# Peptides against a protein of PDB entry 6MBK: the designs that were tried, part 26

Target 1, 240 residues: chain A of PDB entry 6MBK
Amino acid sequence: GFEMVNFKEEGFGLRATRDIKAEELFLWVPRKLLMTVESAKNSVLGPLYSQDRILQAMGNIALAFHLLCERASPNSFWQPYIQTLPSEYDTPLYFEEDEVRYLQSTQAIHDVFSQYKNTARQYAYFYKVIQTHPHANKLPLKDSFTYEDYRWAVSSVMTRQNQIPTEDGSRVTLALIPLWDMCNHTNGLITTGYNLEDDRCECVALQDFRAGEQIYIFYGTRSNAEFVIHSGFFFDNNSH

## One batch from the design tools (peptide)

Design b1_p15_2_s1 (made by RFdiffusion4, then SolubleMPNN; from b1_p15_2, 7 letters changed)
Fold by OpenDDE base, seed 3:
Structure b1_p15_2_s1 (fold): chain B 240 residues (1-240), chain A 15 residues (1-15)
Amino acid sequence: as target 1 above (240 residues)
Amino acid sequence: MKLVPVIHDFTPVTF
């Protein structure tokens, strides 16, 4: 087993409560517990989603709005998960003016300004949609949609979204994976897969972990090259 | 058992 722990330098992570062997299936998350584009369509956001072409074309924005709607809903199934999310992020959207000035000497400044401009444009578009669209009247964020809300939701999605198969395995969709995304990152191999037969995410241990050790996973390389690694891999059938 | 890899997507939200 494992438990959530606040590590002094790394923040929240997972700690082993027993010895875990390499390649042992120690964590699984059924589809019904994930925040997905499909769960967004099936939520209070569904009617608006069905009428807005940008929400339909951009699953990451659909997830951002799903996250905001669920955060604003006291009885949301995902409240326990949402409460574990950071209130702020180390993303360009949160850089202070001095930090941006330091980046002016680098090529990164163009990407930072592009992200700011795009996010501001997106917010302005959806602010108008939320104010004017009939289906937006049912959204819990109707009267409380700020730039700070949108910035937070977009940053949450950008830092935590994962590609998973649809239920039929025919397409790729986007998901936030509760509990699993509490693992901190280390260098290694991808050890998380989706089991279509059991309809769940499965994570096997990257290495041996002793009781009391922090459990790390490899999220992959932060490069476009990761998306090419659609090579299916085999996990050993570890007994649960 | 064959699994489909779960890939973390770090792509920025852009339009």
Scores: peptide ipSAE 0.290, ipTM 0.842, DockQ to the pose 0.585
Fold by OpenDDE base, seed 1:
Structure b1_p15_2_s1 (fold): chain B 240 residues (1-240), chain A 15 residues (1-15)
Amino acid sequence: as target 1 above (240 residues)
Amino acid sequence: MKLVPVIHDFTPVTF
């Protein structure tokens, strides 16, 4: 009941191909299609993951490297998904000098600078790891790992990562959810859940959508400052 | 069965 469309102002999104009713299950994504910390561990990154404490401790960084490895792999299962990702983001890591100046009078400036510092430090660390660690030799990014690559991957993960249960439901892990994350954000309620029995993400419609309308989802309750800092979104009427 | 909410995580990548 939907299709991927490039909307002129919003970029890629999902459009209804038929009328969808509120609370209708219109989209589901099986675990096997997700990019997860587990899929990262099971990929070419796995050997390095098993020996790097930061990758082990920080699932979001593991996802970022997983994303980079898969992007650099022509035969990656996730190539169709990766090609839908923005090349740039409205996150602080992409702010120009003038944009940073506008934030200097806000509390957000400290978080912006923190992100820059942290990302640069992370890049420097992992650049060294990739250059020196034996298990990095098989990574497709071995000879091409730039700050721009890392910034993109981190921004992709930061804007798109989701908490989902592990297969046994005992813990929470991180996932990128292909197709589902093509839905642009709107105010509302969380309408996506994980079905452990069927081992899939399930999304129900936030509202009625007519055929031809863009389908929006609600990513969660955040302040405008948090949205700008973490996802690049801004909502005038955000009550939080 | 009750679905486990899928929570979009905006946590910055930091260490």
Scores: peptide ipSAE 0.284, ipTM 0.837, DockQ to the pose 0.905; fails the geometry check
Fold by OpenDDE base, seed 5:
Structure b1_p15_2_s1 (fold): chain B 240 residues (1-240), chain A 15 residues (1-15)
Amino acid sequence: as target 1 above (240 residues)
Amino acid sequence: MKLVPVIHDFTPVTF
């Protein structure tokens, strides 16, 4: 077993309540608990999604709006999950002026500026959509859609989105995986897979964990990781 | 059972 704990340096994480062995299936999350593009389509966002080409084309934006709609909904099933999310992120969209100035000497500044410009453009587009589109009238964010809201949602998605199979396994979709994404990251191998027969995400332990230890997982690298399929998982050979 | 790997996607939101 495990429990959610607030760790001083890492924020919320999972702590083992018993000894867990390497490769032990210790955590699984059924599809019905995931925030997916499909759950977005089936939510109050669904009517707008069905008519907006950008929402349809960009599953990550659909997830961002889904997250915002659920956050604004007091009775949302995902409220407990959403309340555990950071209020701010260490993403370029949250860089302070001094951090941006420091990066001006690097090639990274172009990527930072690109993210700023793209996010601002996206916000402006969707602000207009929310204000003018008939299907936006029922959205709980109709009268409360700020750049800060959008920045937060986009950053939440960028830091937590995962590729999972569709229910029929025919395609890939995007998902936020509650509880599982509370595990903080360490170097290692991908130890999370999707079980299509049981329709759930399954996480096996990266290593032995003793009772009282924090459980870490490896989310992968941002680099072009060569994935080797071993034992039903992809292993990232990219050592950070 | 065959597991499909769950891949964390760090792709920025862009258009």
Scores: peptide ipSAE 0.290, ipTM 0.842, DockQ to the pose 0.618; fails the geometry check
Fold by OpenDDE base, seed 2:
Structure b1_p15_2_s1 (fold): chain B 240 residues (1-240), chain A 15 residues (1-15)
Amino acid sequence: as target 1 above (240 residues)
Amino acid sequence: MKLVPVIHDFTPVTF
């Protein structure tokens, strides 16, 4: 099928180990392997989640804290996945002063400043929650929760979160999809769906891939500006 | 089998 490879320019990606045909189901990920809002609720974060209205209202923040708690847990089931995540991102939250100065002449500057301000405010709020809330005392991050940790977690979520159905299919929830999200982006069509009968994400090949080729997927139609703001990169052949 | 599209959510973490 495929293997994880560290590509020099693109970081981690998936490489085909055999020929894969267009529309072939080559990758599937069962719900039990996903990091979801539901798995966050069922984790060590659950007691705090049940009492913090912001965690309850904002599934993306719940995922960020879930990611941090699991990262801080040596025996976490998701350690192999977490270790594949970048330690830093090219997202606005990581821009250097010179990059920010360059953007001052662009429309993107407002979104950059908004992200900085919002992330700082969120960190300050949750720092206080973690220090004072009784249910935070058992969190593995209790004594190690820095702005850098939070910045990393929210950047990881912003770049990798997906909408999937709940188990009963009645609602949409948020998920990080291990292994699948290692596929780098290309222009094309959405080829990933959730199979409710088998309770798994299913990805079919966007095109033919030969053995040894990198496998790409399409994350959706976005402008290059939106990709910079949300994913930290430009795609030259982006349809927008 | 009914497949529900998996949609990458680019929504910034904001409040």
Scores: peptide ipSAE 0.273, ipTM 0.833, DockQ to the pose 0.907

Design b1_p15_2_s2 (made by RFdiffusion4, then SolubleMPNN; from b1_p15_2, 7 letters changed)
Fold by OpenDDE base, seed 2:
Structure b1_p15_2_s2 (fold): chain B 240 residues (1-240), chain A 15 residues (1-15)
Amino acid sequence: as target 1 above (240 residues)
Amino acid sequence: MPLVPVLHDFSPVTF
């Protein structure tokens, strides 16, 4: 077993409540619990999705709007998950003026400005869509769609989106994986996969964890630059 | 398949 814990320096994470052995399947998340492009299509966003070419072309934006719609819905199934998400991020979209000025001397500045520009353009586009499109009248965010909301949703998806197979396994789609995405990062091997037979994400333990220890996973091979741009942090022990 | 967080800059396909 495991429990959600707010670690002072790392934020929310998972802590083992018993000894877990290496390679033990300790965590699984059925498809029905995931926030996916498919669940977005099946939500209150579905009618708008079916008529907006950008939502259809960009699954990550579809997830961002799905996240916003569910956040604005008091009875959303995903409320418990959404409440675990940071209210703000250390990602480039949240950088203060002094942080941006510091980055002007770094190779990251181009990507930071690209993110700002793209996010601002997307917000302006979708603000107009939400104000004018007939199907947007059903969205709980109709009268409460700010740049702050969009920045938060984009940052949430950017830091947490995963590729999973479609139900038939023929292609990949995008998903937020509740509970699993609370595991903080360490170096190692990918220990999470998708089991199509049981239609679930499966995570096996990277190493032995004792009761009371934080459970870490490996996010894959990333440069420190990629961590800064997409996750907002440097990983000191990052060997990639 | 292995699950890895997808890094993406949200570059628009079209406007």
Scores: peptide ipSAE 0.046, ipTM 0.742, DockQ to the pose 0.243
Fold by OpenDDE base, seed 3:
Structure b1_p15_2_s2 (fold): chain B 240 residues (1-240), chain A 15 residues (1-15)
Amino acid sequence: as target 1 above (240 residues)
Amino acid sequence: MPLVPVLHDFSPVTF
């Protein structure tokens, strides 16, 4: 077993409550518990999704709006998960003027400016859609859609989205994976997969963990620049 | 199938 713990330097993570062996399946999350593009289509957002070409073309934006709608819904199934998400991020969309000035000396500046421009344009577009589209009247965010809301949702999805198969395995879709995405990162191998037969995400232990140790996973091969742009941090043990 | 974490800057497909 494992438990959620607030670690001094790393924030929230998972701690082993017993000895876990390397390659042991210690964590699984069924599809029905995931926030997906499909769950967005099946929610209060579904009617608007069916009429908006950008929501249809960009599954990450669909997830961002799904997250906002569920956050604004007191009876949402995902409230316990949403309450574990940061209220703000240290990603480029939250950078202060001095941090942006520092980035002007780095190769990341073009991508940071692109993020700002794209996010602002998307917000302006969807603000108009929410104000004017008939299907938007049913959304819990109809009268409370700010840039800060959109920035938060975009940053949440940007830092946590994963590709998973569709139910029939014919295509890939995007998902947020509750509980699993609380594991902190270490260097290693990908130990998380999707089991289509059991229709669930499965995580096996990267190494032996003793009772009381923090459980780490590997988020995949990323450059330090990609971590800054998409996650707001550097990983010192990154081999890239 | 391994899970693939996605890093995406929300670049628009279309406007």
Scores: peptide ipSAE 0.042, ipTM 0.727, DockQ to the pose 0.285
Fold by OpenDDE base, seed 4:
Structure b1_p15_2_s2 (fold): chain B 240 residues (1-240), chain A 15 residues (1-15)
Amino acid sequence: as target 1 above (240 residues)
Amino acid sequence: MPLVPVLHDFSPVTF
C-alpha cells in the first residue's frame, strides 16, 4: 500500500504504508483510468480533433486540451486526478526574467526560448480556433481559454506524458497516468510497463521500500539539462 | 505478453 503525501522539498509524492519489496507489483492503473490521445478523441474534444491538423499531428497538444476540457468540467471523471496536479510549475514556461538571464549562460537557453516561442504560437493559433471553429462551441473552455490555462496544460503534459501502446499494441500513443505520476524520480531502471493482457500500466518497485519511505521511480535516461527544460528541476544523483 | 516499457516522453510542444 501507499499514500499520497506532501514532502517538504519534493512536493507531492507517494509514501509506502507497508514494506514493499524490490520487483513487487505495488501499483497498476487500467487503461480506462488513463488520460490518452484516444480518450481525448472520444471526449467533447473529439469533433474539433477530427477537424484540426495540429491536434491530430501532436498528441501532446491533444492531451493538453483534454486536460483543459476535463478541468473545466465539474463532473469529469478525472477531477480527482486534475486536483492533484500542481497549479504552477517550475518549468521554463514559468521562468521569471532573472531565471532566464541565469540560463543565458547555459546551453539550455536555446531550448528554453524555443519552448516559449512554440507555446506562445500554439496558444495564438488555438485561441483563434477556439473562438471561430464550430466544433469549439461545445467545449467547456470556450469562454475561458487564457495563456495561463494553456501554459499550465502544456507544462502538465510535458512533465507527465508517457508513451504507452495502443489497445491493440500495434502502435504507441501518449498518456497521462494518474496516481503513478505522483512518484518522484530517482536513478535506476525503468520499472513501469504496460501489460496488454490486463490492459493496464504496471509499476514494480525499483528497490525495497520500508513503511513510511517515499516511493521513487526512474523516469529514464535524462540529463539534468533535459530535466530543467522538461521538468524544471535538477537531480543531483543523475549520472547522465 | 511481455510488459511493454512505459517511457516518459519529454518532447517539447512544437508548432
Scores: peptide ipSAE 0.031, ipTM 0.675, DockQ to the pose 0.904
Fold by OpenDDE base, seed 1:
Structure b1_p15_2_s2 (fold): chain B 240 residues (1-240), chain A 15 residues (1-15)
Amino acid sequence: as target 1 above (240 residues)
Amino acid sequence: MPLVPVLHDFSPVTF
């Protein structure tokens, strides 16, 4: 139904290989393919996670470290996915001095400075943890953990993390959704949900797509993409 | 991909 394509201006995206109709379930991603806080706990990071309160309290940081560990692992199942991720982001952590100066006239400057400060503090903390913690010795990051690495991982998670239900549906957890997050953004309605019965993320087509067309999805007003736990899809009519 | 940057709180948990 679709293929991964590198579009000249938009980078990686999905292209329809056949006609796809509006509301057609064209893409699903089973939980086993997701990078989640749970997969982080079950990875080489698990022993450190079990002993570090920050990793336990902040699922986004756990995902960032999971992403870094998997990136540094040549045999990682997620290598094909990780290679599709941007090397840099338009996030505050990548703002140049002139961009920051421009934002000084806005309320956003406080958030930017907070992001810088928090990320720098986290890096310094985890650099020490990686160097000193016994369970960090098994991490492929031990000899190559730079601020640039951490900034990239944090930005990757920040821009791509999604809320999905736990397997039992009792709570929400954080996930990166390979293949699905390759869809570039367009205006519309959220057409992605989580099917608990089949234990998969499901995406229906926002509109008709012809064979050869790029498939776009609406990310929503991306806060954390909240997946509808119970009913697969909520159409948030929030025309913002 | 135009990534919509979201300002997530990455505040370290203060102990």
Scores: peptide ipSAE 0.024, ipTM 0.641, DockQ to the pose 0.081; fails the geometry check

Design b1_p15_2_s3 (made by RFdiffusion4, then SolubleMPNN; from b1_p15_2, 7 letters changed)
Fold by OpenDDE base, seed 5:
Structure b1_p15_2_s3 (fold): chain B 240 residues (1-240), chain A 15 residues (1-15)
Amino acid sequence: as target 1 above (240 residues)
Amino acid sequence: MELVPVLHDFSPITF
């Protein structure tokens, strides 16, 4: 077992309530609990999604708007999750003037400026869409869509989005994974897979954790092929 | 059952 705890330096994380062994399946999250492009399409955003080419083409933006719509909805199933999300992020979009000035001597400044310009352009586009599109009238953010809202949503997505299979396993889609993404990160191997038969994300322990220890996971940037080849990723009772 | 790796995507949102 585990519990959610607010750690001083790391914010919210998961703490073991018992000893957990390496490779033990300690956490799983069914698809129905995920915020996905599909759940966005099935939400109040669905009508607008069906008519906006950018939302259709960019699943990450669809997730950002889904997150904003759910945040603005008091009765949203995801309210408990959304309330655990940071209000601000250590992303380029939140850099202070002094931080930006410091980076001016580096090549990173071009990427920072690119993110600012892209995000501003996106906001301007969608502000117009929300103000003018008939299907935007039912969105809970219709009269409250600020740049700060958009910046927060895209930063939330950029820092938390995951690739998972579609329900039929035919392609990849994007998801935010509540509870699971409360695990803070450490160096190691990817220990999270998607179980298509049970239709859930499954996470096995990266290492032994004792009762009272914070549970860490690893988010790697690897191809599926590299992951399979290098990690030999198998869960108990699952065949690959 | 085959497990599909869950991969975090750090790509920026761009268009």
Scores: peptide ipSAE 0.313, ipTM 0.856, DockQ to the pose 0.584; fails the geometry check
Fold by OpenDDE base, seed 2:
Structure b1_p15_2_s3 (fold): chain B 240 residues (1-240), chain A 15 residues (1-15)
Amino acid sequence: as target 1 above (240 residues)
Amino acid sequence: MELVPVLHDFSPITF
């Protein structure tokens, strides 16, 4: 029904290989394929997670470290997914000096500085944890944990983390959704939900797509400011 | 349940 394509201007996306009708269930991703806080706890990161209050309190950071551990693991199940992620982002953590100077005239500057400070502080903390904590000795990133690594992982999670239900549906947790998150954004309605009965993320087509067309999804109503801060871009046709 | 990308802050808790 679809294939991964590297579009010249938009990067990786999904292209229809057949005609897809509006509201057709064309994509589903079982929980077992997701990178979640739970999968982080069940990974090589689990022992450290169980003893670090920051990892326990901040699921997004847990996902960032999960992503780094899996990236550093040649035999990781998620290697094919990780290889689809950008090596760099247009998010504030990657802004050049001139871009930051430009933003000084905007309301976004305070959020940019906050991200810089928070990310740097987190890196410094976790660098020490990785160097000194006994349970960090088994992490594949033990001897290779740079600020650039952390910045990349934080930016990856910031741009791609999703809220999904826990397996019992009683709470929400955070997840990266492989394959699904390759769909680029357009205006419309949210067409992705979680099916607890089948324990999978389900995406129905926002509109008719012809064979050869790029498949777009709606990421929700966000301001352009939110897109800049969290996704690094302005969406020209954004409704906000 | 509807799935939406979470625009979460990375502000650290006190440590």
Scores: peptide ipSAE 0.028, ipTM 0.681, DockQ to the pose 0.251
Fold by OpenDDE base, seed 4:
Structure b1_p15_2_s3 (fold): chain B 240 residues (1-240), chain A 15 residues (1-15)
Amino acid sequence: as target 1 above (240 residues)
Amino acid sequence: MELVPVLHDFSPITF
């Protein structure tokens, strides 16, 4: 019903290969295909996770390290997904000096600087952990953990992380949702839900899509400024 | 069956 396509202005997205009707379940992703905090705990990262309070407290960082570990693993199940991720992002952590200077005239500059400081501090912390912790010796990134790696991973997570229920439905956890997150964003309603009985994410079409049209989804409510800062998205119609 | 909404988490990574 859809295919991955590289669109000129928007990068990778999903294109309908047939007509899809509004509210049609066109895409589902089983939990086993998701990159989750739980899959991170069950991976090569698990021993370190069990000993590091920050990884335990911050599921988003756990996902970032999970992503890095899997990227560094040639035989990772998630290699096909990881290969679809941008190598760089249009987010503050990738802004050039001139872009930052331009933003100094805006209120967004404080958030940009906060991201820089936080990311740098996190990298410094985990660099030390990876170099010194015994359980880090098992990580495929042990000898290849750069700031660029960390910047990429956290940017990937910040732009793509989703809240989903745990397997038992008792709590909320974080997940990257392969294939689904290839859909570019549009304004609208949330059309993705988690089916606990079938243990899968389910996405229904926001609107009718004709064969050959790009499929868009709505990720959630944000101001344009917040989308630019956190996701790199901008929509003219979101004039607040 | 009630679907649990899948929500993008827009929170920055901070500590």
Scores: peptide ipSAE 0.383, ipTM 0.884, DockQ to the pose 0.890
Fold by OpenDDE base, seed 3:
Structure b1_p15_2_s3 (fold): chain B 240 residues (1-240), chain A 15 residues (1-15)
Amino acid sequence: as target 1 above (240 residues)
Amino acid sequence: MELVPVLHDFSPITF
C-alpha cells in the first residue's frame, strides 16, 4: 500500500507503507473516478458543451470548465480530489512582474507573452459565453467566473492532463487522474497504462520501493514522438 | 493484456 505524505522539499507525494517490487501493480484508477472530457459532457456543462464549438474542439478547455464547475459544487464527487490541488502554480500565468522582466533577456519571453495573451483572449470569450448563453444559466460559476478562476483551471489542466483511450479504444481523450497524479516525478520509463478490458488506469512500480520510501513515477514526455525516443513503455511485456 | 500507454500532455492551451 501507500499513503499521502508532505515531503519537505517536494511537497505532497506518495509513500510506500510496505515493500513494493519493481513492476508490481500497486495503483489502479477506474475510469469512473477520472475527470474526463466525457464526464464533462455528462455533467451540468453538457448542454453548453453541445452548443459551443471551442469546447467541442478543445478537450483541455472542456476539462478546465469541468474542474471549475465541480469546484463550485459542494456535493461534487471530485471535491476530495479538487481540495488536494494547489491553489497556485509555478507556471508563466503566475509570474510576477519582476520575474517577467528577468525573462525579457531570454527567448522564453515570447512564449510567456503568448500564453498571457491567449489565456486573456480565452477568458474574454468564455466570460461572454457564460453571461449570454442560455445553457450557462445552470452552471454554478454563472455569477462567479473570474480571470483568477480561469487561470487556476487552465494551469491545473496544463500541469495534470493525461492522454487516455476512449471507452471503445478508438480515439484518444484527456483525463485528470486522481490519486495517481499525487506521485512525484523521476527519470525512468513510463509505468502507467490503460487497461481497456477492466476500464482502468494501471500503474506498476518503476523500481523496488521499501516501506517508508517515496514512490516516484515517470510521467512521460510532452508528445508521443518523444515517448518513442524514451525507450518504450515497459522493459518486459507486463502482460497484465 | 496489452495496455495503452497513459501519456502526460504538457502542451500549452493555445487558442
Scores: peptide ipSAE 0.322, ipTM 0.858, DockQ to the pose 0.603

